Peptides against a protein of PDB entry 8RAJ. Designs and how they scored, part 58

Target 1, 54 residues: chain A of PDB entry 8RAJ
Amino acid sequence: LPAENEDPDKAVVDLHRSPPKTKDPDLTPSGIIAKVKAGDMTQETARELLLAMR

## One batch from the design tools (peptide; made by RFdiffusion4, then SolubleMPNN)

Design b2_p24_8_s1
Fold by OpenDDE base, seed 3:
Structure b2_p24_8_s1 (fold): chain B 54 residues (1-54), chain A 24 residues (1-24)
Amino acid sequence: as target 1 above (54 residues)
Amino acid sequence: MEEERKKKIEEIEKEIEEKKEEEE
């Protein structure tokens, strides 16, 4: 059986990888405001999300 | 209802502007 050397080095979850800055444009402070303006988000949810980004 | 929404959006916009000025 060819032991596929699955390099154990690919399992190094870089714990120093800055938590993926949510590249979701929808979760940026500006994206949250845009959703509140559009009526697609409640003010309460927007406030909670913005507080969690502090 | 609409005025309270407008006021809260303005407060959020101000808070974001203050954070941008702190990052410069």
Scores: peptide ipSAE 0.058, ipTM 0.588, DockQ to the pose 0.084
Fold by OpenDDE base, seed 4:
Order: C-alpha cells, then structure tokens, then sequence
Structure b2_p24_8_s1 (fold): chain B 54 residues (1-54), chain A 24 residues (1-24)
C-alpha cells in the first residue's frame, strides 16, 4: 500500500474557521499535544487551538 | 533547542492538567 503522504497542508487548521465540530482525535486537546510532541505542530498553533476551545 | 521544546510541552501539559482538575 503506498504510504498516504498526508499532505502537511491538510493539517492547516484554519484558526479563523469555527472550531470543527468533528471529534477528530487530532483536534482534541490531547491530539494537539501529541502533534506538538511529535514535532508535527508548532507550540504557537497548538496554543491558539487550545485557546479557541476554551 | 530540544530542552526548550521539552519545557514548553511540559508547560502546555500542566496547563491542560490544571483545566481538568478545575472541571472536577
């Protein structure tokens, strides 16, 4: 199976878009932290996402 | 550089744990 190159451009959460009502595990507070730990997300983007969920 | 990322992750983890304790 070709490794689906998940285009890093599809992980651009539009911070101006209403918080996705999707229970995407990647958009949970725990999923955001996991992406920062993996180096797949900047701390700044993670902070903005976590603040938008408050 | 790696230690600064580690400290910043630990700070975010602490801020989220504190929010979970405030919801209980």
Amino acid sequence: as target 1 above (54 residues)
Amino acid sequence: MEEERKKKIEEIEKEIEEKKEEEE
Scores: peptide ipSAE 0.050, ipTM 0.570, DockQ to the pose 0.110
Fold by OpenDDE base, seed 1:
Structure b2_p24_8_s1 (fold): chain B 54 residues (1-54), chain A 24 residues (1-24)
Amino acid sequence: as target 1 above (54 residues)
Amino acid sequence: MEEERKKKIEEIEKEIEEKKEEEE
């Protein structure tokens, strides 16, 4: 298990990179919401990520 | 400030619920 220490600001999900098949729970739609709720991610970044998964 | 954050989270939750309903 690679460590839960990718800062959401350093999860450069390159919005131009094909949605990473990353089993990162933090990159799931539910994980992105959880980060926004925690205040660890901006709403704008979350919206962009969720749109890139569409 | 907290109320705006709450409203914004509710909007994201709604956009995700709509996506789950489109995948069923």
Scores: peptide ipSAE 0.054, ipTM 0.579, DockQ to the pose 0.103
Fold by OpenDDE base, seed 2:
Structure b2_p24_8_s1 (fold): chain B 54 residues (1-54), chain A 24 residues (1-24)
Amino acid sequence: as target 1 above (54 residues)
Amino acid sequence: MEEERKKKIEEIEKEIEEKKEEEE
């Protein structure tokens, strides 16, 4: 049976993928607002977190 | 209750927009 030429070019690990800046999406200003909108965070706690990021 | 929550979310959104403009 003919060996299927597995194209070796599908394993190009993009070495230029900047490490995900895992700014924890939950600790971003946008993540804090999303939690307040969902009702999962109080506005006071959100304000304190946003002031600590200043 | 729902209107006060909307108003304070808008205030928080504004404070964040002002901070983004200060970081550019």
Scores: peptide ipSAE 0.057, ipTM 0.588, DockQ to the pose 0.112

Design b2_p24_8_s2
Fold by OpenDDE base, seed 2:
Parts: C-alpha cells; sequence; structure tokens
Structure b2_p24_8_s2 (fold): chain B 54 residues (1-54), chain A 24 residues (1-24)
C-alpha cells in the first residue's frame, strides 16, 4: 500500500483555520429560549434579543 | 435599521456577559 504522504501543511492549515465561528448556538431564537428555561437569562433580556433579531 | 439592530444585539450580549461575571 503506498504510504499516504499526508501533507503536514493540511494539518497546520486546519489548526490555523479558526473553527468556523460557530454562530453562538446560544444566540439563536431557540438558544435564547433554552437559556430562559434554564434560568440563565431573564425574560426581559430574552424579549429584547428576540425583538432585535426580527 | 439593520445597523441599529446589530448595535442593540451587541449591547445585550455585553450586558449578559457582565451579569455572568458578577455571579462568579
Amino acid sequence: as target 1 above (54 residues)
Amino acid sequence: SKEEREKKIKELKEEIEKKKEEEE
């Protein structure tokens, strides 16, 4: 089996690729509602965020 | 405006982060 010369440059490029800015899953409408349900966010702050996202 | 909404979202994120730092 030919030894796959895994180009060491692909691993370095993938490490320096900032993880695709995972849109803070916490700032989706569903994430905001989940934080309110967990007690980590007030209903008022959640309402303002949800209104600002419209 | 889209810009005003983006500003308000940024302010609310900063307020949430500040409240978390005050609870630690």
Scores: peptide ipSAE 0.207, ipTM 0.758, DockQ to the pose 0.041
Fold by OpenDDE base, seed 5:
Structure b2_p24_8_s2 (fold): chain B 54 residues (1-54), chain A 24 residues (1-24)
Amino acid sequence: as target 1 above (54 residues)
Amino acid sequence: SKEEREKKIKELKEEIEKKKEEEE
């Protein structure tokens, strides 16, 4: 019988990964894409922001 | 650098804010 030693610590580490406190909801990848769709941001500026966040 | 990326993000925020002020 393969004992699935699923390390219970991997699941606990993922739960304790505080969601990245995106201090600026407007600078999330989703927020940037929303601004481009609304016309409030150019595709070029959005591309540069997304590249700077990567 | 991380610092250069943070600077570039700040400059891009300021450019976005400036464009919003020019459109009002």
Scores: peptide ipSAE 0.206, ipTM 0.759, DockQ to the pose 0.130
Fold by OpenDDE base, seed 3:
Structure b2_p24_8_s2 (fold): chain B 54 residues (1-54), chain A 24 residues (1-24)
Amino acid sequence: as target 1 above (54 residues)
Amino acid sequence: SKEEREKKIKELKEEIEKKKEEEE
């Protein structure tokens, strides 16, 4: 498969797109997964949250 | 529905907040 040379200039433009400020850091997919790993959230509640955010 | 998803997100926020208040 030819390694398409992804133009390095396109990667720099996407770094300035601040991800939409999720107003609640605890409700990000990463924050939910972190709470489950810490034991602060059940896997079932996390699954429901992640499905609702899709 | 989009409205059902927003309701479920609110309920789950409230459940998380309630658990944080019980741990203090």
Scores: peptide ipSAE 0.209, ipTM 0.758, DockQ to the pose 0.121
Fold by OpenDDE base, seed 1:
Structure b2_p24_8_s2 (fold): chain B 54 residues (1-54), chain A 24 residues (1-24)
Amino acid sequence: as target 1 above (54 residues)
Amino acid sequence: SKEEREKKIKELKEEIEKKKEEEE
């Protein structure tokens, strides 16, 4: 049985895993805008959050 | 006002779009 040489190069865990995309859909830029539209967030708080994500 | 809020949401969307274009 050919030993499947599992290419050790697949164990390069992409250390460039993009910084964890905010798992909370409400903390995305689109989610923040949706909260402002709903009236669940102030425009000022939304602006501060969007600046902090820059 | 609802209209003022919609105007500001449009402005915030435009700022987000501009930031995406600056990252491209």
Scores: peptide ipSAE 0.103, ipTM 0.649, DockQ to the pose 0.092

Design b2_p24_8_s3
Fold by OpenDDE base, seed 1:
Structure b2_p24_8_s3 (fold): chain B 54 residues (1-54), chain A 24 residues (1-24)
Amino acid sequence: as target 1 above (54 residues)
Amino acid sequence: EKEERKKKIEEIEKELEEEEEKKR
């Protein structure tokens, strides 16, 4: 099956969904901070994601 | 700008540290 390129902008991790235990490097605390550093994520979304992981 | 991104990250890291101290 072709890997659906789910646009990284559509991986709005639903903050109401339990954090996916996926080894997605972009969903780790370090990966989220890296996306904010790159400008690929807003500070607000990063804050909400990091708080939902605690 | 790259400097504004650094400041925003430092602010997130600080808010996270303050929330962790409040839970202790």
Scores: peptide ipSAE 0.091, ipTM 0.625, DockQ to the pose 0.104
Fold by OpenDDE base, seed 2:
Structure b2_p24_8_s3 (fold): chain B 54 residues (1-54), chain A 24 residues (1-24)
Amino acid sequence: as target 1 above (54 residues)
Amino acid sequence: EKEERKKKIEEIEKELEEEEEKKR
């Protein structure tokens, strides 16, 4: 039985990793435009969301 | 209908580009 050297270094949660700014990629200006292009969002709803981001 | 959708997407893209340019 070779001892599994479980490298404990894979569990270093980088405490200095700035919390991912989970700007929901779907609520970014580019994500909104992509939804309009796909036909998944109306142009009116997209305009209102984009105006609310100004 | 597809052409009106393209024109309004282009208008929205232009308005966003003008705002990004004002933020630099």
Scores: peptide ipSAE 0.078, ipTM 0.615, DockQ to the pose 0.109
Fold by OpenDDE base, seed 5:
Structure b2_p24_8_s3 (fold): chain B 54 residues (1-54), chain A 24 residues (1-24)
Amino acid sequence: as target 1 above (54 residues)
Amino acid sequence: EKEERKKKIEEIEKELEEEEEKKR
């Protein structure tokens, strides 16, 4: 089965929803930093996500 | 713009290192 490229731009992480136990490697602290370095995530969003993981 | 983005990534990296040190 062809892996549909799910557009990484559609993970609207609802920052007001209790952090789902995200199996998404992209929502790990290291994955968030990697996205900011790539330019795929704003730094404000990265900071809010990291604070929500504490 | 590139320099502000670098400083602010360095701040995030520092906050993560401080949190990893607290887990030891």
Scores: peptide ipSAE 0.076, ipTM 0.602, DockQ to the pose 0.103
Fold by OpenDDE base, seed 4:
Structure b2_p24_8_s3 (fold): chain B 54 residues (1-54), chain A 24 residues (1-24)
Amino acid sequence: as target 1 above (54 residues)
Amino acid sequence: EKEERKKKIEEIEKELEEEEEKKR
């Protein structure tokens, strides 16, 4: 009898995979401000994005 | 400099607060 050891560990759907936060954390006001603080975004782009959210 | 970035963000936060106060 071929014992197909189908490794059951490949079917661990990570039940702790938080549903993809449809809120890109980078598109929140706090995320935009954090990117400017890091130097990953220009002040101008951050200003335009923050104004468009209001 | 990290301090210059902080000042520029504080300026944006202030402009945004002033525009919110004008809408009340």
Scores: peptide ipSAE 0.088, ipTM 0.635, DockQ to the pose 0.158

Design b2_p24_8_s4
Fold by OpenDDE base, seed 2:
Structure b2_p24_8_s4 (fold): chain B 54 residues (1-54), chain A 24 residues (1-24)
Amino acid sequence: as target 1 above (54 residues)
Amino acid sequence: DKKKREEKIKKIEEELEKKEEEEE
């Protein structure tokens, strides 16, 4: 039976691709607003964090 | 209480939009 040469090199997930810098979605301006919308953060804490990022 | 939260979120969104426009 001819073994089909499935080239094993197409399954190498490039382990050297630096994980996209996951800017902690929780520390982005949009993530802070999302936490305020969800009720997980106070508006005062959100304002202080957004002022510290300026 | 819902309306006050929505107005406060809107002010934060407007303040952020203005900061994004100042960084371009």
Scores: peptide ipSAE 0.078, ipTM 0.619, DockQ to the pose 0.118
Fold by OpenDDE base, seed 3:
Structure b2_p24_8_s4 (fold): chain B 54 residues (1-54), chain A 24 residues (1-24)
Amino acid sequence: as target 1 above (54 residues)
Amino acid sequence: DKKKREEKIKKIEEELEKKEEEEE
C-alpha cells in the first residue's frame, strides 16, 4: 500500500493541479480543519482547499 | 489572537456541517 507521505505544502500545490484521489486523512475536510487548529495550516490555505473540494 | 482563530475555525466548521446536511 503506497502510503504517500506527501508534505502538506506539496499536497496544497498538487490540489491546485488536480484533487488527489488519495484518501489521505490529512487532505479530508476534517483533516484540513485539524491542521488549522494545530497551527500547521493557514486559514487562507484551508479555505482555498475546502473550496477546491466543493 | 488565539480566540479570534478559534472563532473563525468554528464558523468554517459550522459552514461545512450545513453543506453536509444540504447534500443528504
Scores: peptide ipSAE 0.070, ipTM 0.601, DockQ to the pose 0.104
Fold by OpenDDE base, seed 1:
Structure b2_p24_8_s4 (fold): chain B 54 residues (1-54), chain A 24 residues (1-24)
Amino acid sequence: as target 1 above (54 residues)
Amino acid sequence: DKKKREEKIKKIEEELEKKEEEEE
């Protein structure tokens, strides 16, 4: 199990790297929103991640 | 400000709901 301890600051989704086929539920669009709701992710980081997945 | 965070979350949700509707 890849540890659930990739800090949202260390989810270096390199915006230039193809969106990792991360089966990480926390890197899904819904998971990113959930982190923003929890206050664990900034809106800016969430927007960048969601744009990189488009 | 909790209200500013909620407004920002709502805007992200609305942007995602639009993407789900565009995929259907």
Scores: peptide ipSAE 0.073, ipTM 0.609, DockQ to the pose 0.103
Fold by OpenDDE base, seed 5:
Structure b2_p24_8_s4 (fold): chain B 54 residues (1-54), chain A 24 residues (1-24)
Amino acid sequence: as target 1 above (54 residues)
Amino acid sequence: DKKKREEKIKKIEEELEKKEEEEE
C-alpha cells in the first residue's frame, strides 16, 4: 500500500469550509494532538483545525 | 525547543479540555 504522504499542509481543512464530519481518527481532537506530539503536524495547523471544530 | 513544544501542546490540550466540557 503506498503510504500516501498526506502532507500535513494538505490537511489544511479550508477554514472557510465546515469542519469535515470525517470519521478520520487523524482529524479528531485527540488525533490532531497525537500528530503534533509525533511532529507530523505543525502547531499552527493543529490550532486552526481545533478552532474550526469549535 | 522541547519545553516550548510541551508548553504549546499544553495550551492545545487545555483548549480541548474546554471543548469536552462544553460538549457535556
Scores: peptide ipSAE 0.074, ipTM 0.614, DockQ to the pose 0.099

## One batch from the design tools (peptide; made by RFdiffusion4, then SolubleMPNN)

Design b2_p25_1_s1
Fold by OpenDDE base, seed 3:
Order: structure tokens, then sequence, then C-alpha cells
Structure b2_p25_1_s1 (fold): chain B 54 residues (1-54), chain A 25 residues (1-25)
């Protein structure tokens, strides 16, 4: 089946989504930045994790 | 730009966590 065009309007940013939890409880803020720079984490996931640590 | 904002936020959190440790000694 041709991939149904994902309706670009269904990117409802669920503002009520619980922030992602790191699987590593010892992940530091610098460790998050290092993962983003390495390409191992998205900027969005990094932002959500950092904001949860604030 | 957005990476600098993340780096700043990370720094703020690390500085706070350092101050909290130093205040508990």
Amino acid sequence: as target 1 above (54 residues)
Amino acid sequence: DRMKELEELAREIEERRRAEREAAE
C-alpha cells in the first residue's frame, strides 16, 4: 500500500505528554548535550529532559 | 542558536546542582 500521506496537521504536539525519562538515572546535563552533539539524541528530547531537571 | 540555548540551560542546571552539593557539605 502506498504510504498514506501522514496528514501534516496531525502533528498535534501533545503538550500533555509526560516528558521522556532517560533510561540512565545518572545522565547529567552535560551528558545530554554530548549525546545531542554525537547525534544520539534529538534537540527536542534533550530540551524535555533538561526542563524536567530544572 | 538552539544548541546554545540548550547548552545554557544545561549549565544553569549543573550550577544549581553544584551549589546544592556545596551547601550540603
Scores: peptide ipSAE 0.624, ipTM 0.905, DockQ to the pose 0.757
Fold by OpenDDE base, seed 1:
Order: sequence, then structure tokens, then C-alpha cells
Structure b2_p25_1_s1 (fold): chain B 54 residues (1-54), chain A 25 residues (1-25)
Amino acid sequence: as target 1 above (54 residues)
Amino acid sequence: DRMKELEELAREIEERRRAEREAAE
């Protein structure tokens, strides 16, 4: 199989990437921080979620 | 510290949500 050179130019940083939808409707701001501390969420995803709650 | 910034943002949102609940009672 040809290694698809996924062109590094397809890191279209979608500057319009929709904020991640919380799968958990009961996810509190403190619950987001707890997931980041547990390693279950990235800081970036946490930031996007928190900003969507603002 | 990026974690501190997230904790501050989380606190601001949580405080706002608390105030909104208390204002709706």
C-alpha cells in the first residue's frame, strides 16, 4: 500500500473547528478540570469546552 | 501555568452559573 503521504498541508487547522460537544450533559467546569488532571482530557479540549460554556 | 488559567476560567463559569441559579430561585 503506498504510504499515503497525508500532506502535512492537510493540517488545515480548521480555525472554525466546532467546539467539542460534551457527551456528558452533566459535565461541570470542575468536572472538566478533573478530567484534565486525570489525563482523560487535553488542556485544549478543556479550554474549548469551558469557552463554549462562557 | 496553563492549568491555572483553565482553573480560573472554570471558576469564573461556575460562579456565574451559581449566580444564575440563585437569581432564578
Scores: peptide ipSAE 0.625, ipTM 0.906, DockQ to the pose 0.771
Fold by OpenDDE base, seed 5:
Structure b2_p25_1_s1 (fold): chain B 54 residues (1-54), chain A 25 residues (1-25)
Amino acid sequence: as target 1 above (54 residues)
Amino acid sequence: DRMKELEELAREIEERRRAEREAAE
């Protein structure tokens, strides 16, 4: 069965519905910053994820 | 610079997580 390429754009953390459970347990602080720099994550989402890791 | 603030926060968390790993070895 072809592995459906999980569209990386579906990692929209719906921040309004629950504290962001990083669905990616391997998401590092540097990985968050890299996504913001790539345009794949908003600065606000990144701030909330980082604060949840604190 | 809002990106610099995020990079500083990310660094603080990475440093803390590193220290916690090194203290558990």
Scores: peptide ipSAE 0.612, ipTM 0.905, DockQ to the pose 0.689
Fold by OpenDDE base, seed 2:
Structure b2_p25_1_s1 (fold): chain B 54 residues (1-54), chain A 25 residues (1-25)
Amino acid sequence: as target 1 above (54 residues)
Amino acid sequence: DRMKELEELAREIEERRRAEREAAE
């Protein structure tokens, strides 16, 4: 069975191209922190998103 | 330490958003 090489680069939110529009209207502050802890989001990204919610 | 600062910021925002909802009811 071919191992599904899920390309890990598709999960990295590339911030270099747009201010972080939360495509997920349901992204809570706690959800942002959970993504950082999982390694799915950088601390810098999380900070920018959180500051945009302030 | 940087993660704690983010967790504190997230908490402040959640608390503010909760207070705003409770004040609008």
Scores: peptide ipSAE 0.616, ipTM 0.904, DockQ to the pose 0.714

Design b2_p25_1_s2
Fold by OpenDDE base, seed 3:
Structure b2_p25_1_s2 (fold): chain B 54 residues (1-54), chain A 25 residues (1-25)
Amino acid sequence: as target 1 above (54 residues)
Amino acid sequence: AELEELEALAEEIEAARRAAEAAAR
């Protein structure tokens, strides 16, 4: 399934879906916050991803 | 409140990444 270039602003991060085999190199802290503001990510998911980047 | 906490955490991480990049140059 071609998920290799979804704009970081449009990709719904589903943590319950098997990790995409692509390192999304484009998931920045700012991109995570943008997804939360867009309603495309939960605050809990965002917190977990941010803490994993620390 | 919770979004503002996430924004602060994101800013902390971005600052740490910028500092690490600057220290590696």
Scores: peptide ipSAE 0.572, ipTM 0.890, DockQ to the pose 0.696
Fold by OpenDDE base, seed 5:
Structure b2_p25_1_s2 (fold): chain B 54 residues (1-54), chain A 25 residues (1-25)
Amino acid sequence: as target 1 above (54 residues)
Amino acid sequence: AELEELEALAEEIEAARRAAEAAAR
């Protein structure tokens, strides 16, 4: 079987993981909204992430 | 409507983060 190219850039947003101290664009408020608009994140997950940044 | 509410929340948080970063200098 050809190795499925698991795209290593699926930033699995683990809500239970300590927020990475890195400026991960995926963990900026604007980056979260961009993922929702792209269909890569649910609105519920986005709301939970945003509220965890408050 | 729900996306617009998330956009407003994101802008509030981003503004608060910018203010906190500016106060920490």
Scores: peptide ipSAE 0.576, ipTM 0.891, DockQ to the pose 0.695
Fold by OpenDDE base, seed 1:
Structure b2_p25_1_s2 (fold): chain B 54 residues (1-54), chain A 25 residues (1-25)
Amino acid sequence: as target 1 above (54 residues)
Amino acid sequence: AELEELEALAEEIEAARRAAEAAAR
């Protein structure tokens, strides 16, 4: 089985860096909610990310 | 309840972004 490259681009969203203007679907408001629902993100981190997009 | 609050916040932000994008055209 090809090892799915664990993409080392876990974009460490530096909350202190301007939110990357990356069209990363994972950094949309809906993408953040999807990660919380999947258990891949805490509600606290999601709240902070969402508020930083305001 | 807490997830529903986050969903509402996400929807507010998406609406604000869409409005800002529409105003910038």
Scores: peptide ipSAE 0.575, ipTM 0.891, DockQ to the pose 0.666
Fold by OpenDDE base, seed 4:
Structure b2_p25_1_s2 (fold): chain B 54 residues (1-54), chain A 25 residues (1-25)
Amino acid sequence: as target 1 above (54 residues)
Amino acid sequence: AELEELEALAEEIEAARRAAEAAAR
């Protein structure tokens, strides 16, 4: 089965976009760390997102 | 080292959120 091309453009959390009002599990501190570990997010973007939650 | 710093920051934020949620109940 061809691996579903999860569009790599959907993994970029736009830091200038208001966080979706949905409890996106991927926008939790733990979800951010999971994306970094998966290679779907840079450490810098993760740091900026985490600091914005403080 | 840099990932461990991010993990520590994430844990601090999750702990603060859980504490705030517990204080609001």
Scores: peptide ipSAE 0.578, ipTM 0.891, DockQ to the pose 0.700

Design b2_p25_1_s3
Fold by OpenDDE base, seed 3:
Parts: C-alpha cells; structure tokens; sequence
Structure b2_p25_1_s3 (fold): chain B 54 residues (1-54), chain A 25 residues (1-25)
C-alpha cells in the first residue's frame, strides 16, 4: 500500500479558520488553562478559545 | 513563555467578566 505521504505541510494550522467553539458553556478561562496544563488541550486551541472570549 | 502569555490573557478575560458582573449586581 503506498504510504500516503501525509504532507506534513497539511498540518498548517489554518490561521484563518474560525476559532473553535467550546461545547461547554461553563468553560472558564482558568478551565482552559487547566486543560492545557493537563495535556487535554493544545496551546493553539486555548489561544483561539481565549481570544473568542475577549 | 507562550504559556505565561495564555495565562495573562485568561486573567484579563476573567477580570473583565468579574467587573461586568459587579456592574450588573
């Protein structure tokens, strides 16, 4: 089977993508930071969520 | 660090939410 060369360049975070919406309306800014520290969220996702709350 | 920047942003948002809540009380 041809190894699909997952073009590592397709991991280009679309900087123009709308920030992810949290499904948890009770997710606080501190809760976001806690998830990043726990490894349950990326820094990028956290940044996008926080900026959407600003 | 990038993490410290995120923490700073989080604290700024929390403060604004608290200030808004105090204005509505």
Amino acid sequence: as target 1 above (54 residues)
Amino acid sequence: SEMEELERLAREIERRREEEARRLA
Scores: peptide ipSAE 0.611, ipTM 0.903, DockQ to the pose 0.765
Fold by OpenDDE base, seed 1:
Structure b2_p25_1_s3 (fold): chain B 54 residues (1-54), chain A 25 residues (1-25)
Amino acid sequence: as target 1 above (54 residues)
Amino acid sequence: SEMEELERLAREIERRREEEARRLA
């Protein structure tokens, strides 16, 4: 059985693959930056999310 | 750096959101 090790924590919000279901409706621009700094988000994803908020 | 650009973009968006929120309040 392929272990669907969908590591649920690696919601790599690939904006190219699916509109980011912002699991966090409360995701602020500062919250995005904090996730990037924590390694929980790529800079690319962060850029795209931020640009979508513009 | 690219990170500093993201931080700048974030601050710009936050400022705009705050300005809009103040206009609607």
Scores: peptide ipSAE 0.607, ipTM 0.904, DockQ to the pose 0.760
Fold by OpenDDE base, seed 5:
Structure b2_p25_1_s3 (fold): chain B 54 residues (1-54), chain A 25 residues (1-25)
Amino acid sequence: as target 1 above (54 residues)
Amino acid sequence: SEMEELERLAREIERRREEEARRLA
């Protein structure tokens, strides 16, 4: 079976997935904003993530 | 703008986390 290389960079942060125990530096508030500005995250996903951190 | 709102929210959360980190250090 070809291991679908799920590109780990497409970590769709499933908000329903337990926050990765690894403090992904990209999941800092500033990192989230940087991803949105880079086009790597939607504003909607960013809003949901930020609100979950509140 | 919607982006400015996100940036404001991010700054508020970051500030709270920094304040909590300072209390635990």
Scores: peptide ipSAE 0.607, ipTM 0.902, DockQ to the pose 0.701
Fold by OpenDDE base, seed 2:
Structure b2_p25_1_s3 (fold): chain B 54 residues (1-54), chain A 25 residues (1-25)
Amino acid sequence: as target 1 above (54 residues)
Amino acid sequence: SEMEELERLAREIERRREEEARRLA
């Protein structure tokens, strides 16, 4: 049986979605950049997240 | 590049957070 690699629907942190109440430890500045480099986040979303952390 | 600007911004924020964490510890 082919293991359906369900690509986990990587919850694109939509900034227009309520800020994840969970301090997602992965929402570090470095973690945001890693998501952009992986193609899991847009540069625009990353910029907005980073600016909100400033 | 736009990516280098994001990386610069990320490093600036991370540094500030580390400095604040050190002041509160």
Scores: peptide ipSAE 0.608, ipTM 0.903, DockQ to the pose 0.693

Design b2_p25_1_s4
Fold by OpenDDE base, seed 1:
Structure b2_p25_1_s4 (fold): chain B 54 residues (1-54), chain A 25 residues (1-25)
Amino acid sequence: as target 1 above (54 residues)
Amino acid sequence: SSMKELEELAREIEEEKRKEEEELE
């Protein structure tokens, strides 16, 4: 089985990419907040993502 | 303040999603 190297570095949340049906824990509301707190995401991008989940 | 607003929005969405899941059971 090819190990899909899901390179964790390529969670480039492409705002234009259809949300992958993969339950990426980093795409949960809590995961988004965690990324902002870590400095891995801007507050603006986080707001846009959260509002798109509503 | 802006981080608290984001945390509140995230919590609201998680609560809405949980209610939608509970209504479907």
Scores: peptide ipSAE 0.561, ipTM 0.873, DockQ to the pose 0.671
Fold by OpenDDE base, seed 4:
Structure b2_p25_1_s4 (fold): chain B 54 residues (1-54), chain A 25 residues (1-25)
Amino acid sequence: as target 1 above (54 residues)
Amino acid sequence: SSMKELEELAREIEEEKRKEEEELE
């Protein structure tokens, strides 16, 4: 059986973790929207992250 | 649409951050 390399670097967006000071494109407002469209993030989690950036 | 509201919120935040960066230059 091919071991599905689950990329362990799927950064679990810990809503309680201080936003990483890294300009991670995945944590930009546009990156968050892209994750929701890909099905990699819920709309609720995206809303909470976006509101925390305001 | 809930997705459209998220896209609007994301755009507003990006525009606000861009203005803050332009005001600091």
Scores: peptide ipSAE 0.560, ipTM 0.873, DockQ to the pose 0.707
Fold by OpenDDE base, seed 3:
Structure b2_p25_1_s4 (fold): chain B 54 residues (1-54), chain A 25 residues (1-25)
Amino acid sequence: as target 1 above (54 residues)
Amino acid sequence: SSMKELEELAREIEEEKRKEEEELE
């Protein structure tokens, strides 16, 4: 089975947009932490996103 | 560290979501 290289499409998380009810796997708590570790998200943005999931 | 606080918060949310899913089954 060919490994589909899912291009990391630029999900610019607009913090002022209504909380996306999208099951974007990239917006899971683990996905947010992974983006921070990769340098693709600030700790502040990650904190705001995580707090919005609470 | 602020990173450990984020990892803790992420874990709490994942555990809450898992409990909500387990209560629905």
Scores: peptide ipSAE 0.561, ipTM 0.873, DockQ to the pose 0.661
Fold by OpenDDE base, seed 2:
Structure b2_p25_1_s4 (fold): chain B 54 residues (1-54), chain A 25 residues (1-25)
Amino acid sequence: as target 1 above (54 residues)
Amino acid sequence: SSMKELEELAREIEEEKRKEEEELE
């Protein structure tokens, strides 16, 4: 049976991709609101974190 | 609702931060 040549070169992680400025999505105002909606954060903790960003 | 107030506060902060970023360019 012919071995299908799986070209292994498609796994080249482009090392020159500037790391996405991962503004940690968890630390954005929108990320905080998402955590509250998911039940992973209390409304009080969310308010305190948001007010600390102001 | 308290959740709506949090969403409003989050939006206000995001808008303020966007203006600060636009003023620094």
Scores: peptide ipSAE 0.574, ipTM 0.875, DockQ to the pose 0.669

